Peptides against a protein of PDB entry 6RGO. Designs and how they scored, part 38

Target 1, 392 residues: chain A of PDB entry 6RGO
Amino acid sequence: MALKLLGFNQDATCFSVISSNKGVTIYNCDPFGKCFELEKSTSNDEELDFLVEMLFSTSLIAVVDKTIGASKRKKLKIVNTKRKATICELTFPHEIMDVIMNRKIICVVLKSDQIFVYDISCMKLLRTIDVRGEKLKSTSKFRNSEAVGDIGVRVSLSTDNNSILCYSSYSKSDKENAPLNDIVVFDALKCIQINVLPAVHQSNIVCIACSPDGMLMATASEKGTIIRVFKTIDTENDEPILVNEFRRGSRPSRISEMKFNHDNTLLACVGESDTIHIFALPVTTTEADANEDDTLQQSSHSLSSSINGLQYISKGLANRFGKIIVSKIPTQSQQRHVAYIKIPENAKYRIGFPKDTTNTIHICGEDGNYLVYSIPRNEVGPCTLVKSNTFD

## One batch from the design tools (peptide; aimed at target 1 D11 K82 I120)

Design b2_p10_7 (made by RFdiffusion4)
Pose (drawn by RFdiffusion4):
Structure b2_p10_7 (pose): chain A 327 residues (1-135, 151-284, 335-392), chain P 10 residues (1-10)
Amino acid sequence: MALKLLGFNQDATCFSVISSNKGVTIYNCDPFGKCFELEKSTSNDEELDFLVEMLFSTSLIAVVDKTIGASKRKKLKIVNTKRKATICELTFPHEIMDVIMNRKIICVVLKSDQIFVYDISCMKLLRTIDVRGEKIGVRVSLSTDNNSILCYSSYSKSDKENAPLNDIVVFDALKCIQINVLPAVHQSNIVCIACSPDGMLMATASEKGTIIRVFKTIDTENDEPILVNEFRRGSRPSRISEMKFNHDNTLLACVGESDTIHIFALPVTQRHVAYIKIPENAKYRIGFPKDTTNTIHICGEDGNYLVYSIPRNEVGPCTLVKSNTFD
Amino acid sequence: EIEEAMEEEV
């Protein structure tokens, strides 16, 4: 089958790719190279490694499952790339759905909507967050820098009226203090959530409305959350998969089950800005590095890696600059 | 060991 289940780095330095053949490879961007290659851990052809989240450019990797079910739901391994050794092997009571890391805090998301927060220096569990214990699945996002700030979707106070709903809660994982609770920002479920690298901004994606809403995160008034802007969906409602924020928080990238990738600018310093054409029934992931604000890195399941430029003052499409092919 | 792994760059 195709080379599916791409993962993208925080710092846009490299990306995680599960080659359907054997193991998982991690490439670099500049210069492009085979950075790390996991050995054989397979027994059948279509069984897939699912979840890999990494540090910035380091040797520290978070790896989850290999087998379809033998050791998948209850595993987390911490591996150094230079020596291929497992350090700490944590076990969890449920199935892992997502893992997000940063320089200070490691988050592990379970299928039962439990979020385990760890101080990475000693792997002491800071707090267990019973989201489903209070009231598709939960989508969680996190800031990259320090003062790492956690964002998760939570159910509303209409559990009695119906089973599924999605509001937003802002949480400071550094001090384990809940900062702001946002109301039902959508009339539908939440599909994907993106938080700014500095933790000051947040994006929301609805399944039905397909309109991205941006709220201030922490400095927002206590009385009411502050809405920043909204973005035109286009000609057709489409499911969104992954969104990213620029380092200066002037740009927002959007990807999904659509023909095009949309680029949204920010009035921090409207409907559409830059659009990148994409093959229809193939899936891609997004990133952009810290070095420049004009370059957008693209990861594709078709086997191609592309680097596009952004037009500052033109509403035109992006211009391709650099490309390379996968393995 | 975790601190060393965080410090090493690939």

Design b2_p10_7_s1 (made by RFdiffusion4, then SolubleMPNN; from b2_p10_7, 5 letters changed)
Fold by OpenDDE base, seed 5:
Structure b2_p10_7_s1 (fold): chain B 392 residues (1-392), chain A 10 residues (1-10)
Amino acid sequence: as target 1 above (392 residues)
Amino acid sequence: DIEELMKEKL
């Protein structure tokens, strides 16, 4: 049977799948098993397509029926899983492309490049974000959606109550074909734009991940060769702070998903390649009061190898092209993965980080495999398989 | 109630 993966919830306690014969199924990760099933409403042999956003392991889910021919692609349903009942139904002017939520906010992304931000507690609309802006409304003939692959607005939301929303935006170039290569950081609760990161890649951004606390954001372009990690809120001299630049690979490959672990020490990425990559982030040592006086004078001889070769690339070209985030990180200092998982070629996988085990990653495949891996701490190498289950 | 749903487990 063809499986389609919808993904993990925010804490990797559950994942959702579409089964061609059953409809939407939710699996619990531990103990492993089916916990919810949404039966197919139609007897037709139509290929099922759904968006399902989970709210942790709660009885609240958001569902969009994306099935071709279904007059439901513009409808968001809030469903109680225990009662198998629709509690709320919202209808949008355009097709729903994505849905993301936390305990405070639900964001709905439309094919029109609009983001609708709701207070989840009352389903009140807080904001409509128009990513195309007023100027582009006149000239944007709907990009003939047939030939240009899934280039649309990408979003990520912090899983905490701060509700930091990161989204891709069009660069201010007056060109009809402006790339989606800017990032906007938005306080979804206050409905305030916090930050703008201009031209974070040369091409369209296809993947964004916000950290659970909303303090970090990872971005990847359609090339998927480089992943950039930025601070979301903090700036240095009104310029965006690039924290890390990671090399996924030398060959172009689409990244479909990225996730931070719960302590912001790891970033994982998955996509069209045979490899899940896991990168280490620098732990910002909070200055814990190391007031402990332990005077151990070990006189280790500082071999001061004076590598003097800092060529000052001259400041001169900054003025004429809009604020390009010049990667201050030399191309040679691009960090590689610290760990990896090999996956079957052509299998779509999704990733999740469990809250309680920061060195564990959950993965699931359209091949029907749910796998738990241990991430090595002290060595660069493969992850170790700890647990495996199958699902249909 | 949506707040009630946020307290209920799957």
Scores: peptide ipSAE 0.256, ipTM 0.904, DockQ to the pose 0.812
OpenDDE base, seeds 1, 2, 3, 4: peptide ipSAE 0.205, 0.214, 0.205, 0.184; ipTM 0.883, 0.884, 0.880, 0.874

Design b2_p10_7_s2 (made by RFdiffusion4, then SolubleMPNN; from b2_p10_7, 5 letters changed)
Fold by OpenDDE base, seed 5:
Structure b2_p10_7_s2 (fold): chain B 392 residues (1-392), chain A 10 residues (1-10)
Amino acid sequence: as target 1 above (392 residues)
Amino acid sequence: DIEELMSEKL
């Protein structure tokens, strides 16, 4: 049967799939099993396409029927899974491209490059962000809305209540074909722009991940060779703080998803390659003033990798080429993965980090495999398979 | 109620 993966929920306790014969199915991860099924309303042999956003393991889901020819592509349904009932229906002027939520906020991304931000508790519209309108204001020229192809606005939302929204925006370059290579950091609750990270890649951003706490953001371009991790809120000398630069590979390959683990110690990425890559983030030792004297000499060789501070030498030559953040990080200092998982080349996979086990990753494939892996702590190498289940 | 749904498990 043709399976299409929708993804994990925010804490990797559930995942959703489209089954060609049944419609949308939600699986619980532990204990493994079907917990919800949304039946296909139409008898037509049309290829099923849905957006489904879960709210953790709650009975609330957001559903968009994206099936071809359907006027429903502009409709968001909020569904009670226990009652199998639509409790709210919103209609948008344009096709819905993405839906993301947490316990406070729903964000709806349209094909128009608009982001509608709602208070989930009452479905009140808090803000409409017009990413095209910002581009048009910067360029002073109405460009024809040429077909926003596979390159649209990308979004990620913190899973916490701070509701930090990261979205891709068009560079303020006078070039009419400005790439979607800026990032805006937005407080979705207060409806305030917190930060702008200009030109974080040379090409369009195709993947964004916000950390659960909203303090970090990972970005990847259409090249998918480099992943950059930034602080979302903090700035140094009014410039964005690049925390890490990771090399996924030497060959271009699209990254479809990235996730941070719950404690911001790991970043995973998956895409069109045969490999899920897991990267280690530097633990920010909060200097806890642990004055306690306890002398236990255990010589843990802390590999003090001297992260020589990225001295941004601002050489002040005012040449009109927009400051491409060419990370002058020599290609040799780009960190590689600390762990990996091999996956079938022809199967799309999705990833999730469970809250309770920071060194465990959940993956599911369009091949019908749900797999749980343990991430090695002390060695660079393959993850170990802990549990496997199959779904239809 | 949406708040009720956020309290109810799948």
Scores: peptide ipSAE 0.213, ipTM 0.892, DockQ to the pose 0.846
OpenDDE base, seeds 1, 2, 3, 4: peptide ipSAE 0.168, 0.166, 0.170, 0.166; ipTM 0.873, 0.874, 0.876, 0.871

Design b2_p10_7_s3 (made by RFdiffusion4, then SolubleMPNN; from b2_p10_7, 4 letters changed)
Fold by OpenDDE base, seed 4:
Structure b2_p10_7_s3 (fold): chain B 392 residues (1-392), chain A 10 residues (1-10)
Amino acid sequence: as target 1 above (392 residues)
Amino acid sequence: EIKELMEEKL
């Protein structure tokens, strides 16, 4: 059977698949089994295409049936899985490209490069973000909408209640073909732009991950060779803070998904390569835990050693080229993965981090494998398979 | 309804 992966929910307790014979199936991860099935709306042998976003382990899903005609591709259904009932239906002016949610917000991404932000609790529209309209304010030239169907606005939403939305935007370059290489950080609850990270890659951003707490974001371009991790909110001298730069590989390969674990210590990526890469993030010690009153005596030895003068190279010339975030990270200090998983070549996989086990990763494949891996803490190497299940 | 569903675990 042809399986198409829709992905994990926010806490990796469930994953969604399209089965060519059954329609949409949602699996529970532990205990492993089917928890919901949505039958096909058509008897035709048409290739099924759906968007399904599940709200954690709840009975709430957002569904877009993309199988049938241009009209259904514009309809979002909010479904109660327990009642098997549509509780809300929204129709959009354009095809729905993506749907993301948390306990507060639903974001709907359209083919028009619009993001509709809703309060999930009442389905009230909070904001329409027009990424093209923002571009048009910055650049007088309309792009003809015939941008090759694979390049669009990418989004990621924090899984917490702060509801930090990261989305790709068009750079302010006067070039007719301005790439989607800026990131906007947006408070989806307050509907306020918090930050703008200009030109985080040289080419279009094709993958974004927001951390669960919304404090970090990871970005990858079409090349998928470098992953950059930034602070979302914090800035240093009004400039974006690059936390890490990871090298996935030297060969170009599309990254389809990235995820942070729940404590922001790990970033995983998956895509067209035979390898899931897991990167370690430096633990930002929040200064708060330093209040352990370890009264150990100040022995006084004043070692005075005079480390000499780093020369001030002058600030002057940087103004004219659109501020590419010059990675201050030397190419030699690009961190590689700390762990990896080998997957079948050409198999599409999705990834998720469970909340309760920060060193565990869930993966599922279009090959019908659901796999749980343990991530090594102190060693660089392969992950260990802990559990496996199959689905059809 | 939607508010109730956010608390209804599977």
Scores: peptide ipSAE 0.307, ipTM 0.918, DockQ to the pose 0.797
OpenDDE base, seeds 1, 2, 3, 5: peptide ipSAE 0.306, 0.307, 0.306, 0.254; ipTM 0.918, 0.918, 0.918, 0.903

Design b2_p10_7_s4 (made by RFdiffusion4, then SolubleMPNN; from b2_p10_7, 4 letters changed)
Fold by OpenDDE base, seed 2:
Structure b2_p10_7_s4 (fold): chain B 392 residues (1-392), chain A 10 residues (1-10)
Amino acid sequence: as target 1 above (392 residues)
Amino acid sequence: EIEELMKEKL
């Protein structure tokens, strides 16, 4: 059977798959098993395509039938999984490209580069963000969005209630072919733009991850060789704060997904490569005032290895063209993975971090494997397989 | 209805 992965929910307690014969299936991770199934509504031998976003371990899912023959690609359904009933249906002017949610907000990304932001509690439209329209004030040429592949607006939403939305935007360059290489940070609750990170990559951003708390974001370009981590809200001298620059590899390879763990200590990435990479983020030791004398030898096994070289070179190289280019961390200061998982070549995998176990990662493959790995803390090396299950 | 669905009840 052809499986297509839809991904994990926000806390990696469930994952969603498309089975060619069954339609959408949601699996619970622990205990492992089917928790929901949405049957194929069409008898046609058409390749099924869906968006399914699940709200944590709740009975709420957002569903879009993206099947090519289906006139439903513009329809968002909010479904009660317990009742197997559609409780809300929204129709959009354009095809739905992505849907993301948390306990407060649902965002719908359209093929028109519009982001519709809703209050999930009542499905009230809070904002329409027109990522193209900010440029159309300067040049009326609709790029014929001829199907130049999978280049569109990318979004990520914090899983917390602060509802920090990060999205890719077009650079202010007068070039007709300006890349989607800016990031906008948006308060989705207040509907306010908080920050703009200009030109975070040289090419189009194809992957964004927001941290669960919305304080960090990770970005990758179509090259997928470098991952950059920024603060979302905080700025230094009105400039973006680059926290980390990670090297995934030397060869170009598309990153399809990135995730932070729940304590912002790890960043994982997956894509077209045979390797899931896990990077360590520096734990900001808040200097908790060491005033209380209590001699508990908390052996803080600080991962003391070689965080020597992160000089905050906040020197915005104002290149001669007045564009803030995010200062490249010197290649010697580019951190590599601390851990990795080998996956089959050409197998698409999705990743999730469970909330309760910050040193475990959940992965699932279109090969029908659901795997739980332990992440090594004290050494650079492979993750250890802890649990495996199969699905069909 | 949506607010009731947001209660973790799987």
Scores: peptide ipSAE 0.260, ipTM 0.904, DockQ to the pose 0.731
OpenDDE base, seeds 1, 3, 4, 5: peptide ipSAE 0.248, 0.254, 0.256, 0.254; ipTM 0.902, 0.902, 0.902, 0.903

Design b2_p10_8 (made by RFdiffusion4)
Pose (drawn by RFdiffusion4):
Structure b2_p10_8 (pose): chain A 327 residues (1-135, 151-284, 335-392), chain P 10 residues (1-10)
Amino acid sequence: MALKLLGFNQDATCFSVISSNKGVTIYNCDPFGKCFELEKSTSNDEELDFLVEMLFSTSLIAVVDKTIGASKRKKLKIVNTKRKATICELTFPHEIMDVIMNRKIICVVLKSDQIFVYDISCMKLLRTIDVRGEKIGVRVSLSTDNNSILCYSSYSKSDKENAPLNDIVVFDALKCIQINVLPAVHQSNIVCIACSPDGMLMATASEKGTIIRVFKTIDTENDEPILVNEFRRGSRPSRISEMKFNHDNTLLACVGESDTIHIFALPVTQRHVAYIKIPENAKYRIGFPKDTTNTIHICGEDGNYLVYSIPRNEVGPCTLVKSNTFD
Amino acid sequence: FEIEDFEIEI
C-alpha cells in the first residue's frame, strides 16, 4: 500500500513517515537525509505504526505501537536515535490516540478522552484530565515554546439533551491551572485544533460549518472570550485535518480533504490569501520553519516533499522552490 | 539545526 501516516515536527526541521514496507523513517529538511530508520518490528503486510511525535531536532522520540493489537493501546517508549535504546516504557489503561510534546511538558491522549500531563524532566504525572469523565473524538493541541499552554475540546452542558457537543477549554499545563473556558463555538463537532507556538492564539475546525474561528488564548478578557477573525471556506464544505500557525502569528495554513491548501493572514500586526494546488485523493501534512516567514514546507503521502514560497502582497498561488522525493 | 541529546531522570 501507499506510504501513509505522515507526522510533522514542531520546528519544521523534519517529518515522520511510516513506510509501509518496513519500520518508520525520519528525514531531514536541510540538508535532506535519512535521519533515523527504525528496524523490522513486523509480522504482516498492512499492520501499521500509528503515532510518532518528536522533539525539535533532537534524539528524543515518542513511539507508540507496532503490532495491530499486541502492544498498542498500552505502550509508550522513549528512544534515543543515535543509540536505538528504549529508556522509559510507560503503560496506560486505554488506547493512545495522539501524543504532543514540547520542551517542558509531554501530553498523552487516550481514546477515553483522558489526557496525561507529565513534567518531562522526571516523568511525574502532573494531572489526569477526565474530560469524558465529567460530561468522533477529542482533538488536542499545544504550544511549542515554553510556557506551554494546552487546548482541548470539551462537551457542553447539553449532555442531557443530546450525546455529542464541542466547546473549547484553555489550560495552562505548566502550573496545571485552567485559564479560560470557551463556549460552544460551533453548531457541530470539532475536527482539528491548532494552537500558536507562543500560545497566544488558537484555531478551531467544524465538520459542518467548515469555517475556522480564531480566539485569543490567555490575555483575553475574563468576562468574554475575544474572537479575532473568520475565514472563508471556499466553494464547498470540506473536512479539515491539520492546521498550523506561523512563528510571528501572521500566517495560518489549512489542509484537508480538498483540492487546495489555503493560507490565511492575520491582522495581529481576509477571506483567502495564498492557495497551493494539491492532488485530489492524496493526503498531506503542513509545516513552516523558524528561519523565514516566506517558506512553507509540504509533506505528501505520494512520496514528494515540496517547499513553497508565499506572496506577501499578491492573492496568487504559491511558487514552488525546492523539492525532493521519499523512500 | 544540530542534533542534541537529552536525558530524563526516572

Design b2_p10_8_s1 (made by RFdiffusion4, then SolubleMPNN; from b2_p10_8, 5 letters changed)
Fold by OpenDDE base, seed 3:
Structure b2_p10_8_s1 (fold): chain B 392 residues (1-392), chain A 10 residues (1-10)
Amino acid sequence: as target 1 above (392 residues)
Amino acid sequence: SKIEDVEIKV
């Protein structure tokens, strides 16, 4: 049977798949088993395609039927899985490209480069963000959507109640074909723009991840060779917004998904390559709990030296060209993965981090494998397989 | 895990 992966929920307690014969199935990770099934409404041999977002371990799912020829590509269904009932249906002017949510907010991304932001509790529209309209205000030049293939606005939302939305935006360059290489950071609850990160890559951004707390954001371009991690908010202490630059590989490869773990110590990425990469993030000790006197003089000396090279970007150029956030981190300071998982090259995989175990990762494949790996903390190496299950 | 029942009032 052909399986298509939809992905994990926010806490990796469940994952969703499309089965050609059954429709949408949701699996619980622990104990492993089916928890919900959405039957196929049509007997046609059409290749099924769906968006399904599950709200944590809840009865709430958002569903879009994206099947080719389906008049439903513009319809969002909110479904209660316990009641097996549609709560509401929303119809949009354009095809739905993505849906993301937390306990407060649903964001709906359209093919028109619009983001509709809703209060999840009552499905009230809070904001429409028009990424093209913002470009038109800045550049006066319209990019016709029809000519741009698989490249659209990418979004990520914090899983916490702060509801930090990160999205890709068009560069302010007067070029008609300006790339989607800016990032906007948006408070989805207050409906205010917090920050703008211009030109974070040279090409279009194809993957974004927000940390669970909304304090960090990771980005990857079409090349997928470099992953950049940014602070979402400028800190008063003139600290660099760019906190890390990771090298996934030397060969171009699409990154389809990135995720932070729940304590912001790890970033995982998956895509078209035979390898899931896991990167270690520096622990930002917030100074607040530093009152316990424990003199563990462990040699923090080595990491401090690499950051000092960024001091000499002279104050004078900052005024005319918007904040050059991407100072070229010297190619020598690009960190590699600390851990990895080998996967079949022809199988699409999705990733999730469980809340209760910061050193484990859940993965699932279109090959019908659900796998739990332990992540090494003290050494660079392969992850260890802890649990495996199969699904159909 | 136990699925939480969530009600949205539209």
Scores: peptide ipSAE 0.390, ipTM 0.917, DockQ to the pose 0.835
OpenDDE base, seeds 1, 2, 4, 5: peptide ipSAE 0.379, 0.387, 0.383, 0.318; ipTM 0.915, 0.916, 0.914, 0.895

Design b2_p10_8_s2 (made by RFdiffusion4, then SolubleMPNN; from b2_p10_8, 5 letters changed)
Fold by OpenDDE base, seed 4:
Structure b2_p10_8_s2 (fold): chain B 392 residues (1-392), chain A 10 residues (1-10)
Amino acid sequence: as target 1 above (392 residues)
Amino acid sequence: AKIEDVEINL
């Protein structure tokens, strides 16, 4: 039977799937089993298509039925799964492309490159972000070209209450076909733009992950060869801080999903390749623990080594083409994965990090496998399968 | 996990 994966919830305690025969099914990860079913709205043999976003381990889901006609693709239903009742129905001017939420905010992404930001507690609209309108303000000359194909605004939201929203935006380059290669960092609660990371990739950004605390963001382009990790809020001399640059591979392959673990020590990525890659992030030592051990009086002998200042003469070739301030992302040494999981070729997988076990990853496949892996800490290698379940 | 019941006041 054709399964379609909708993904894990924010804490990887549940995952959602579309079963061609049943409609939407939500599985609980531990204990493993069905926790909710949403029947298909039609008896027709139409290919089921849904967006479903679940709010953690709660009775709250957001549902978009994309199966039937252009009208339903514009409707968001907020459903209480325990009551089996629609609480709210919102209709949008354009097709819904994505829905993301945390305990404070729902973001609805439209095919029009608009992001609608709602207060989840009352479904009040806080902000409409018009990514296309921002482009038109910056690039006063260029037509509303509809995004051709799968290229659209990508979003990620912090799972905490700070509600840091990262979204892809159009570069300010005077090119007619400006790529979606900028990132905007937005406080979704205050409705304030915090930061803008210009030209983080050469091509459109197709995947974004925000850390649970909203302090880090991972980005991948259409090439999916390099993943960049940035600080979201902090800047150095008004320039974006690149924390890590990871190499997934040398061959282009689309990354469909990335996730941070709950302590920001790991970043996982999955996509069209036979491999889930897991990367280690540097542990940011918070300054608090540095104070105790500095009692060792090692006499700093002042070795005055005279490092000769080679004045590299900056030859100013002022070439006329507009300074694309490609912020020189420091060429960090591209790191490889520290761990990996092999998955079946052509199987779509989704990933999630459970909150309580930072070295465990949950994965689920359109092959009907739910798998729990242990991530090695002290060695580079394959993850170890800890638990497996099947679903239909 | 235990499902938390969440209410939205419209």
Scores: peptide ipSAE 0.373, ipTM 0.907, DockQ to the pose 0.838
OpenDDE base, seeds 1, 2, 3, 5: peptide ipSAE 0.365, 0.370, 0.371, 0.273; ipTM 0.903, 0.906, 0.905, 0.880

Design b2_p10_8_s3 (made by RFdiffusion4, then SolubleMPNN; from b2_p10_8, 5 letters changed)
Fold by OpenDDE base, seed 1:
Structure b2_p10_8_s3 (fold): chain B 392 residues (1-392), chain A 10 residues (1-10)
Amino acid sequence: as target 1 above (392 residues)
Amino acid sequence: SKIEDVEINV
């Protein structure tokens, strides 16, 4: 049967799949098993397509049925899974492309490059962000160019209550085809723009991850060869702070998902390649915890030598043309993965980091495998399989 | 994990 993965919830306690015969199924990770099913509304052999976003381990899900007709693709249902009841239905002017949430807000991304921000507690609209309208205000000449193909606004939201929203925006260029290679950082609760990171890649941004606390973001372009990690809020001399630059590979490959672990020590990425890559982030030792455990210092020295190379990069060459060029880390200073997982070729996988085990990763595949891996701490190498389950 | 029952007032 064809399975389609929807992904993990925010804390990797559940994952969602589409089964062609059943509809949407939600699995619990521990203990492993089916916890919810949304039945197929139609008897037709039409390919099922859904968006499903689950709020942590709660009864609350957001559902978009994309299977039938342009009208259904514009409807968001908020469902209580325990009651099996629709709480509310919202209709949008355009097709829904993405839905993200935390305990405070829901963001709905439309094909029109609009982001609707709601208070989750009452479904009140807080803000409509018009990414195209912001471009038009900055560059008075642009026609409504339809989003060409798979290139649209990408979003990521912090899983905490601070509700930091990162989204891709159009660079200020005199060219009709300005790329979606700026990042805007937005306080979704206060509805204020906090920061703008200009031209973080040379091509369109196709993947964004926000850290759980909203202090970091990772970005990847359509090339998927380089991942950049930035501070979201902090700036140095009004310039964006590049924390890390990771090399996934030398060959172009689309990254479909990135996630930080709960303590911001790891960044994982998955996509069209046969490999899930896990990168180590430098732990900013706050001076306070330096007192107790002398024994961990020896292994951290190999990672710290790579940090000293990053301090010299903060001289953003303000080129005379007002383009903040994010200083490229020299290719020799680009970090590789510290750990990896091999996955079947052409299998789509999704990733999740559980909250309680910072060195564990959950993965699930359209091959029907749910796998739990241990991430090595002290060596560069493959992850170790700890648990496996199958689903259909 | 145990599913938390969440209510929203719409």
Scores: peptide ipSAE 0.403, ipTM 0.922, DockQ to the pose 0.819
OpenDDE base, seeds 2, 3, 4, 5: peptide ipSAE 0.403, 0.401, 0.401, 0.335; ipTM 0.922, 0.923, 0.921, 0.899

